# Ledger of designs, part 94: peptides against a protein of PDB entry 5K2M

Target 1, 273 residues: chain A of PDB entry 5K2M
Amino acid sequence: MRIGITYTVLRREEMAIKERAGEFGEVVMLHEDDLLFPGNYDLDVVIIRNVSHFKALYTARLFESEGIPTVNSSRLIFEAGDKLFATLRLAGKVPVPEWKAALSEGGALRVPDSLGYPLVSKPVFGSWGRLLAKVNDRDSLEAVLEHRKWMKNPLYGIHYFQEFVEKPGRDIRSYVIGGEFVGAIYRYSNHWITNTARGGKAEPCSDPEVEELSVKAWEAFGEGALAIDIFESEKGLLVNEVNPNMEFKNAARVTGADMAGKLVEYAVEVAKT

## One batch from the design tools (peptide; made by RFdiffusion4, then SolubleMPNN)

Design b2_p17_3_s4 (from b2_p17_3, 11 letters changed)
Fold by OpenDDE base, seed 5:
Structure b2_p17_3_s4 (fold): chain B 273 residues (1-273), chain A 17 residues (1-17)
Amino acid sequence: as target 1 above (273 residues)
Amino acid sequence: MEEEEEEERRRKHISFP
């Protein structure tokens, strides 16, 4: 078996994936600079570890066009990596924060009539809390919408909003690979944006409700490896978002779960189908 | 490539107080 690994930066995750993949066959590391299509790649499967959502999406689709399966698939990256498309999958299966989408400024200005204030403005794409805004009032909403008009990417014209969820100074990140729950962590932060990339403390989360909810959230997509962001709210657990390009070094360290091994095992299964 | 790595480096170095 020949396992490709595409990457932008060789992180702890990519090193762990490379090491574990070496137990199953030949490993071909493919930096973004090594990729040219159409190509003649002798690979049974490719693990997609590009940092950019769009680079990951296009890389997956390009390998698939040559008959090489990918983990994650271009379909999963597309649907899970867009917050609105992910919400559309999730909302029919699991509890999610109340949300609204608007396709114009005039539509967006009516969102508070349904969600009230405070609300959260999110871009449909992006990571690490980038361009998240807590919108407390009308003036703040108008300011966010005004700034969006001058942003070059047309996707910033897609207005996605959630209710503001009061959190207990933490959120949950779980991991589901091939439909198996692998582990979960609490991410602590005094800021309303919880993110471990910003130096938050991580602790193990052992909660059967989180495990069940995480599997149900994965089943909304039905394939691949997902990190799942869950909020603890007064309404109970809410699935906020999923990530098809997961970082897991902190979760693996804190839980002791073999995230890299589980990802490789799943990629080997995908290669055999 | 360098801009995304630099932006990732910058984001990792934003310690919120």
Scores: peptide ipSAE 0.008, ipTM 0.506, DockQ to the pose 0.022
Fold by OpenDDE base, seed 3:
Structure b2_p17_3_s4 (fold): chain B 273 residues (1-273), chain A 17 residues (1-17)
Amino acid sequence: as target 1 above (273 residues)
Amino acid sequence: MEEEEEEERRRKHISFP
């Protein structure tokens, strides 16, 4: 078996994936600079670890065009990596925060009529709470919308909003790979954006409700490896978003779960199908 | 697009403690 690993930056995750993949076959590390298509890649599967959502999406689709399966698939990266498309999948299966989408400023200005204030403005793409805005009033909404008009990427013209969820100073990140729950962590922060990539502490989460909800959230997509962000709210557990480009360094450290091994095992299964 | 990728690269080079 020949396992490709595409990457932008060799992180602890990519090193762990490389090490575990070596137990199953020959490992071919492919930096973004090494990728040209069409190409004659002799690979049974490719693990996609590109940093950019779009680079990951296109890399996956390009390998698939050569008949090489990818983990994650371009379909999963597309559906899960867009917050609005992910919400459309999730909302039919699991509890999600109340949300609205608008395709114009005039539509966006009516979102508070349904969600009220405070609300959260999100871009449909991006990570680590980039361009998240807590919008407390109309003046703040108008300001966010005005700024978005001058943003060069047309995807910023897709207005995605959620209710503001009061959280207990933490959120949950769980991991589901091939439909198996692998583990979960609490991410602590004094800020309403709780991402550990912003200096939050992580602790193990052992909650059967989180496990069940995480598997159901994965089943909304039905394939691949997903990190799942869950809120503890007064309404119960809410699935906020999923990530097809999961970082797991902190989660693996805190839980002791073999996330890299589980990802490789799943990639080997995908290669055999 | 390139600026967003460079920002994602820069953010991921930040080894958070």
Scores: peptide ipSAE 0.015, ipTM 0.535, DockQ to the pose 0.026
Fold by OpenDDE base, seed 2:
Structure b2_p17_3_s4 (fold): chain B 273 residues (1-273), chain A 17 residues (1-17)
Amino acid sequence: as target 1 above (273 residues)
Amino acid sequence: MEEEEEEERRRKHISFP
């Protein structure tokens, strides 16, 4: 078995995946500079670890066009990596924060009539809480919408809003691979944006409700490896978003779970199908 | 501290896709 690993930057996750993949077969590391298509790649499966959502999506689809399966698939990256498309999948299976989507400024200005204030404005793409805005009032909404008009990417014209969820100074990140729960962590922050990537503390989360909800959230997509972001709210647990290109170094360190091994095991199963 | 600073340095160099 020959296992490809595509990457932008060799992180702890990519190193761990490489190491574990070496136990199952020959490993071929593929930096973004090595990727030209069409290409005659002799690979049984490719693990997609490109940092960019779009680069990951296109890389997966390009390998699939060569008859090589990917983890994650281009379908999963597309559906899970867009916050709005992910919400559409999740909302039919699990509790999610109340949300609205608008396709114009005039539509977006009516969102408070349905959800009230405060709101959270999110871009449909992006990582590490970039361009998240807490919108407390009309003036703040108008400012966010005005700034979006001048953003060059047309996807910034897709207006996705959630209710502001009051959280207990933390959120939960869980990991589900091939339908199996692998582990979860609490991510602590004094800011309304909880992200360990911004200097937050991580602690193990051992909650059967989180495990059950995480598996149900994964079942909304039905394949691959997902990180799942869950809020603790007055309404109970809410699935906020999923990530088909998960960082797991903090979660692996804190839980002791072999997330890299589980990802490789799943990739080996995909290669045999 | 060092891992967070390295991650913040890496983020400053991660251009928008």
Scores: peptide ipSAE 0.009, ipTM 0.515, DockQ to the pose 0.032
Fold by OpenDDE base, seed 1:
Structure b2_p17_3_s4 (fold): chain B 273 residues (1-273), chain A 17 residues (1-17)
Amino acid sequence: as target 1 above (273 residues)
Amino acid sequence: MEEEEEEERRRKHISFP
């Protein structure tokens, strides 16, 4: 078996994936600079680890066009990596924060009539809490919408809003690979944006309700490897978003779970299908 | 450690197009 691994930066995750993939076959590391299409790739499967959502999406689709399966698939990357498309999948299977989508400023200005304040404005794409805004009032909504008009990417004209969820100073990140729950962590933050990238402590999460909800959230997509972001709310557990290009270094360290091994095992299963 | 990774992420202008 020949396992490709595409990457932008050789992180601890990619190193661990490489090491574990070596137990199953020959490993071919493919930096973004090595990727030209159409190509003659002698690979049974490709693990997609490009940092950019769009680079990951296009890389997956390009390999698939050559008959090489990918983990994650371009379908999964597309649907899970867009916050709105992910919400559309999730909302049919699991509890999610109340949300609205608007396709114009005039539509967006009516969102509070349905959701009230405070709101969270999210771009449909982006990482690390970039361009997340807590919208407490009309003036703040107008300001966010005004700024969006001047952004070059037309996807900033897709207005995705959620209710503001009061959290207990943390959120949950779980990991589901091939339908198997691998582990979960609490991410602590004093800020309403609970991203571990901003100095948040990670602790193991051992909660059967989190495990069950995480598997159901994965089943909304039905394939691949997902990190799942869950909120603890007064309404119970809410699935906020999923990530088809997960970072797991902190989670693997804290839980002791072999996330890299599970990802490789799943890729080997995909290669045999 | 986490601050260095955030600084490295900030320095890597991962410009979404």
Scores: peptide ipSAE 0.008, ipTM 0.515, DockQ to the pose 0.032

Design b2_p17_4_s1 (from b2_p17_4, 5 letters changed)
Fold by OpenDDE base, seed 5:
Order: sequence, then C-alpha cells, then structure tokens
Structure b2_p17_4_s1 (fold): chain B 273 residues (1-273), chain A 17 residues (1-17)
Amino acid sequence: as target 1 above (273 residues)
Amino acid sequence: SAMEEREREARERAIKR
C-alpha cells in the first residue's frame, strides 16, 4: 500500500500520522510545493493535512480526479469546513445553537428581530476564532456589517449568526473517525472564544452524552475524520461546529487516544473500498 | 537545491512509473 500525506507544515500531528502510516505501507510525504496536477499519481490513498481549508479542498478534489481516494474527501472538507453548510447538516440530527443566515446587509440587520442580542457573527470559513464577533447591540452589528463591505472575499458577504451561548469557562472538543468515537477534551479559557491553540488548558472529557452526541454529529456527514466542537449550555449540549482539518496533539496527549493511528487505519480502510 | 531535490524525489515516488 502507498499512502500519500499532503501537508503545509510538518506539525506534531503530521509526524504522528507519518509514523503510524509507515506501519501499513510506503509513505509518500507531499509538501504543497511538491504537488503538480495532473500528476499521474500512484497512491492508494491520500491523507489531507494542508493547513488551508481551500488548499485541502482542492488537493482532495485533484487526487480524486485521478481516482485516488482521500481522507478527508473533498465532499466532507467542503461541507464540514463551511460553518453554514455544516450547520445545515447538523441541525437535522443534533442540537445546535440557534442561528440565522442572511445574504444581504438588509437581511442581516433583521437577524436580531428573531435571535435578539447578544449575537455571534461568524464568517462561514476560517479557523482559530478568526473574525468571530460578539455583537451586543445595533451599533456593533452595523460596525461588523460595514467592515464586511470592504472585505475582498465575496464569502464575507454571507452573513452567518448564532445566539451567544453562555459557557462554563470551557467547551468540549471531541473526535470521531470513521464513525468511531476516539476521545474528547475540555478546553478551558477565560475568554468567550475557547481555543486550545491560544494556550487554554485541556483536560480529558469522559461523558457518555458527549460520546453519543459526537457520533450523531459525525453521522450528519457520514464519512471521514472530524473534530467536533460542543458547548455546554443551559439548554444542554450544543454542537457548535465541526472541523475536517483537525488538530489533535493536545487531545491525543491528554486522553492517550491514538488519533493518528485511528486516522491511518481509516485511510487504509478507505483505500480498500 | 536540497529542497528541489526533495521535491523531485517526492514527485518521483508519487508518480506511477
């Protein structure tokens, strides 16, 4: 078996994936600079570890065009990596924060009529809480919308809002790979944007309700490897978002779960189908 | 360069001979 691994930066995750993939076959590390298409690639599967959502999406689709399956698939990266498209999948199966989408400023200005304040403004794409805004009032909403007018990417014209969820100074990140729950962590932060990449403490989360909800959230997409962000709210557990380009170094360290191994095992299964 | 050589080798390993 020949396993490709595409990457932008050799992180701890990519090192672990490379090491585990070596147990199953020949590993071909493919930096973004190594990739040319069409390439007539001789690979049984490609593990997509590009940092950029769009680079990951296009890389996956380019390999698929050569008949090479990818983990994750371009379909999954597309649907899970867009917060609005992910919400559309999730909302039919699991509890999600209340949300509204608007396609114009005039539409966006009416969002508070249904959701009230405070709101969270999110871009449909992006990581690490980038361009998240807590919108407490009309003036803040107008400011966010005004700034969006001057952003060059047309996707910033897609206005996605959630209710502001009061969290107990933490959130949950779970991992589901091939439909199997692999593990979960609490991420602690004194900021309303909880992210372990910003230096938050991580602790193991052992909660059967989190496990069940995480599997159901994965089943909304039905394939691949997902990190799932869950909020503990007064309404119970809410699935906030999913990530098809998961970071797992902190979760693997804290839980002891072999997330890299599980990802490789799943990629090997995909290669055999 | 060592980078170009690595890239070439990676491509050669990835491409069907």
Scores: peptide ipSAE 0.120, ipTM 0.779, DockQ to the pose 0.444; fails the geometry check
Fold by OpenDDE base, seed 4:
Structure b2_p17_4_s1 (fold): chain B 273 residues (1-273), chain A 17 residues (1-17)
Amino acid sequence: as target 1 above (273 residues)
Amino acid sequence: SAMEEREREARERAIKR
């Protein structure tokens, strides 16, 4: 078996995936600079680890065009990596934060009439809590909308809002690969944006309700490897978002779960189908 | 490194077939 691994930066995750993939076959590390298409690649499967959502999406689709399956698939990356499209999938299966989408400034200005304040403004794409805004009032909403007009990417003109969820100084990140729950962590932060990439402490989460909810959230997509962000709220557990290009170094370290191995095992199974 | 060379060779094999 020949396993490709596409990457932007060789992180701890990519190193672990490479190491585990080496147990199953020949590993081909493919930096973004090595990717030319059409390329006539001789690979059985490609694990997509490009940092950029769009680069990951297009890389997956380009390999698929050559008949090479990817983990994750371009379909999954597309649906899960867009916060609005992910919400559309999730909302039919699991509890999610209340949300609204608007396609114009005039529409966005009416969102508080439905959801009230405070709101969270999110871009539909992006990682590590970039361009998240807690919108407490009208002035803040107008400022966010004004700034969006001057952003070059037209996707910033898609206005996605959630209710602000009060959290107990933490959130949950779970991992589901091929429909199997692999593990979960608490991410602690004094900031309303919980993110381990921003220096948050991680601790193991062993909660059967989290496990069940995580699997149900994965079933909304029905394929691949997902990290799932869950909020503990006064309303109970809420699935906030999913990530089809997960970071797992902290989760693997804290839980002892073989995240890289499970990802590779899933990729090997995908290669056989 | 010998590892980087093997990775280069692996990449070349992946692209040339």
Scores: peptide ipSAE 0.048, ipTM 0.706, DockQ to the pose 0.726
Fold by OpenDDE base, seed 2:
Structure b2_p17_4_s1 (fold): chain B 273 residues (1-273), chain A 17 residues (1-17)
Amino acid sequence: as target 1 above (273 residues)
Amino acid sequence: SAMEEREREARERAIKR
């Protein structure tokens, strides 16, 4: 078996994936600079680890066009990596934060009539809490909308809002690979944006409700490897978002779960189908 | 490095010439 691994930066995750993939076959590390299409690649499967959502999406689709399956698939990356499209999948299966989407400024200005304040404004794309805004009032809403008018990417004209969820100084990140729950962590932060990439503490989360909810959230997509962000709210557990390009170094460290191995095992299964 | 060379060789093998 020949396993490709596409990457932008060789992180601890990519090193772990490489190491575990070596147990199953020949490993081919493919930096973004090595990728040219059509390329007549001779690979049985490609693990997609490009940092950029769009680069990951296009890389997956390009390999699929050559008949090479990818983990994750371009379909999954597309649907899970867009916050609105992910919400549309999730909302039919699991509890999610209340949300509204508007396609104009005039529509966006009416969002508080339905959700009240405070709101969270999210771009439909992006990672690490970039361009998340807590919108406490009308003035803040108008400011966010005004700034978005001048952003070059037309996707900023898609206005996605959630209710602001009060969290207990943490959130949960779980991992589901091939429908199997692999593990979960608490991510601690004093900021309303919890992210371990910004120096937050991570601790193991052992909660059967989190496990069940995480699997159900994965079933909304029905394939691949997902990190799932869950909020502990007064309304119970809410699935906030999913990530088809997961970081797991902190989770693997604190849980001891073999996330890299599980990802490789799933990729090997995908290669055999 | 020996690792980079192995990776280069692996990439070369990954592309059907």
Scores: peptide ipSAE 0.085, ipTM 0.758, DockQ to the pose 0.817
Fold by OpenDDE base, seed 3:
Structure b2_p17_4_s1 (fold): chain B 273 residues (1-273), chain A 17 residues (1-17)
Amino acid sequence: as target 1 above (273 residues)
Amino acid sequence: SAMEEREREARERAIKR
């Protein structure tokens, strides 16, 4: 078996995936600079580890166009990596924060009539809590909308809002690969935005309700490897978002779960189908 | 390095020319 691994930066996750993939076959590391299409690639499967959502999406679709399956698939990356499209999948299967989408400023100005204040404004794409805004009032809403008018990417004109969820100074990140629950962690933060990149405390989460909810959230998509972000709210557990390009270094360290091995095992299964 | 050369050869083998 020949396993490709596409990457932007060789992180601890990519090193672990490379090591585990070597136990199953020949491993081909493909940096973004090595990717030209059409390329007549001789690979049985490609594990997509590009940092950029859009680069990951297009890389997956390009390999699929050559008849090579990817983990994750371009379909999953597209559906899960867009916050609005992910919400549309999740809302039919699991509890989610209350949300509204508007396609114009005039529509967005009416969102508080349904959700009230405070609101959270989110771009449909992006990572690390970028461009998240807590909107407490009308003046703040108008300011966010005014700034969006001057943003260059047309996708910033898609207005996605959630209710503001009060969290107990933490959130949950779980991992589901091929429909199997692999593990979960608590991520602690003193800010309403949990930023994993800045060294927040992580602790293992052993909760059967989190496990059940995580599997149900994965079933909304029905394939691949997902990290799932869950809020603890007064209304119970809420699935906030999913990530088809998961970081797992902290989770693997804290839980002892073999997330890299599980990802490779799933990729090997995909290659055989 | 011998590892970089093996990775280069693996990449060259991954592209059916």
Scores: peptide ipSAE 0.035, ipTM 0.642, DockQ to the pose 0.820

Design b2_p17_4_s2 (from b2_p17_4, 8 letters changed)
Fold by OpenDDE base, seed 3:
Structure b2_p17_4_s2 (fold): chain B 273 residues (1-273), chain A 17 residues (1-17)
Amino acid sequence: as target 1 above (273 residues)
Amino acid sequence: SAEEELEEERRRRAITR
């Protein structure tokens, strides 16, 4: 067994994945600078750990074009890594925040007629709450739309909105790999945008409803390794988004779950298929 | 930690590349 690992930055997650992969076979670390295609890669599977969503997507598709399976697949990265495409999968299987999509400014201006105020404007791509806006009124909506017109990437012209969900000062992040629930954490924040990377407290989440919902959310995609972001709302649990390029350092530390081992085990299963 | 902040900053730069 020869296991490739593509990466941008050697994080704690990539180190743990490398270590666990070494128990199953030969490990080939591939920095982004090492990736040229077409290439003669002698690999049975590639674990995709590129930080950029688009670089991860294209890397996966390039290996697949050479007959090498990837974890995650380019299909999964594409569908799960876009907030709108992910919502389209999730909405048929699990509770999600109310949402609207508009393809023009004129369409976007009518979103409050359905969702009301406050609402949240999200870009369809990006991480860490970048370009999230809480929109409280018409003037704020017009301002967000005006700014979007001047953004260079045409994907900013895809207007995705959610209802604003009041959260109890935390959210839930769960992990499902190959259809198995691996663990979950609470992420605490004093801001409506939960960002644990800036020193947010994490605690173990042991809730059978979270476990069941997380597995159902994974089943909406039916493959791979996903981190799942869940809100605790007045309406109950809502699946907000999924991440096909999961960070798990804090979750592994807090829960004691072997996230890296489970990811490698799944990659080995994919290689044998 | 300062290392986590540096890692996050490197990550933010990598996502924009």
Scores: peptide ipSAE 0.016, ipTM 0.530, DockQ to the pose 0.038; fails the geometry check
Fold by OpenDDE base, seed 5:
Structure b2_p17_4_s2 (fold): chain B 273 residues (1-273), chain A 17 residues (1-17)
Amino acid sequence: as target 1 above (273 residues)
Amino acid sequence: SAEEELEEERRRRAITR
């Protein structure tokens, strides 16, 4: 078994994946600078750990074009890494925050007629709460839309909105790999954007409802390794988003779950199919 | 050194964010 690991930055996650992959076979570390296509890669599977969503997507697709399966697949990275496409998958299987999509400024200005205020503006791509805006009124909506007009990436012209969910000073991040629930954490923050990357405390989450919901959310995609962001709301648990490029160092530390091992085990299974 | 790699890593993270 020859296991490739593509990466931009050698994080704690990539170190743990490398270590565990070494127990199953030969490990080939592939920095982004090492990647040229077409190539003659002698690999049975590639674990995709590129930081950029788009680099991860294209890297996965390039290996797949050479007959080498990837974890995650380019299909999963594409579907799960776009917030709107992910919502379309999730909405048919699990509770999600109320949402609207608009393809023009004129459409976006009518979103409050359905969702009311406050609402949340999200780009369809991006991580760590980048370009999330809490929109409290019409003036704020107009300001967000005005700024989007001057952004160079045409994907900023896709207007995705959610209801504002009042959270109890925390959210939940769960992990599902190959359809198996691996673990979950509470992420505490005094800010409406809860993210452990911004210094939030993490604690173990042991809730059977979270486990069941997380598996159902994964089943909306039906493959790969996903981090799942869940909100505790007055309406119950809501699946906010999924991430096919998961960070798990804090969750692994807090829960004791072998997330790196589970990811490698799944990659080995994928290599054998 | 592993520390220099970590600092260069922090610098690269700042550029890609």
Scores: peptide ipSAE 0.014, ipTM 0.518, DockQ to the pose 0.045
Fold by OpenDDE base, seed 4:
Structure b2_p17_4_s2 (fold): chain B 273 residues (1-273), chain A 17 residues (1-17)
Amino acid sequence: as target 1 above (273 residues)
Amino acid sequence: SAEEELEEERRRRAITR
């Protein structure tokens, strides 16, 4: 078994994946600078750990073009890594925050007529709560829309909105790999954006409802390794988003779950199919 | 913390790459 691991930055996650992959076979670390295609790579599977969503997507697709399966697949990265496309999958299986999409400023200005205020404006791509805006009023909406016009990436012209969900000072991040629930954490923050990458405390989450909902959320995609962001709301549990490029350092530490091992085991399974 | 700085640096790198 030859396991490739693509990466942008060698993080604790990539180190753990490398270490665990070494127990299953030969490990080939592939920095982004090492990736040239076509490359005629001799690999049985590639674990995609590129930081950029788009680089991860294209890297996965490029390996797949050479007949090498990837974890995650380019299909999964594409569908799960776009917040709107992920919402479209999730909404058919699990409770999600109310949402609207608009393809123009004029459309976006009518979103409050349907969802009311406050809203959350999200880019369809991006991580760590970047470019999330709580939109409390018309003036804030106009400002967000104006700024989007000047952004270079045309994807910023895709206007995705959610209802603002009141949370109990935390959210939940769960992990499902190959359809198996691996673990979950609470992420505490005094800010409406809960993210451990912003100094939030993590604690273990042991809730059967979270486990069941997480598996159902994964089933909306039906493959791969996903981190799932869940809100505790007055309406019950809501699946906010999924991440096909999961960070798990804090979750692994807090839960003791073998996230890296489970990911490698799944990759080895994928290599055999 | 050094970890927070590393995470901020990762955020900056993820914007530029």
Scores: peptide ipSAE 0.015, ipTM 0.507, DockQ to the pose 0.035
Fold by OpenDDE base, seed 1:
Structure b2_p17_4_s2 (fold): chain B 273 residues (1-273), chain A 17 residues (1-17)
Amino acid sequence: as target 1 above (273 residues)
Amino acid sequence: SAEEELEEERRRRAITR
């Protein structure tokens, strides 16, 4: 078996995936600069580790066009990597924060009539809490919308809002691969945006409710490897978002879970189907 | 740290997300 691994930067995750993939077959590391299509790739499966959401999406779709399955699939990357599309999947299966989408400024100005204040404004794409805004009032909403008018990417004209969820100074990130719960961590932050990329401490999360909810959240998509972001709220656990291009170095370190191995095992399973 | 540089480079590259 020949396992491709596409990547932008060789991180601890990609190194671990490479090492574990070597136990199952021949490993072909493919930097973004090595990817030309159409191509003649002799691969049974490709693990997608490109940093960019869009590069990951297009890379997956391009390999699929050559008859080579990918982990994650282009379908999963597309649906899970867009916050609105992910919400549409999740909302049918698990509790999510209350949300509204608007396709115009005039529509967006009416969102508080349904959700009230405070709100969270999110772009449908992006990572590390970029362009997240806590919207406390009308003036703040107008400011966010005004700034969006000057953004060149038309996707910034898709207005996605959530209720503001009060969190206990942390959130949960869980990992589900091939429908199996692999592990979870708490991410601590004094800021309302909890992200380990902002210097948050990670600790193990051992909660059966988190495990059950994480699997159900994965089942909303029905394939692949997902990191799942869960909020602890007064209403109980809420699934905020999923990530089809998960970082797991901190989670693997803290939990001791073999996330790289589980990802490779799943890729091998996909190659055999 | 090398990790902070990698995170900053990730921040710079992921502005294209």
Scores: peptide ipSAE 0.014, ipTM 0.509, DockQ to the pose 0.035

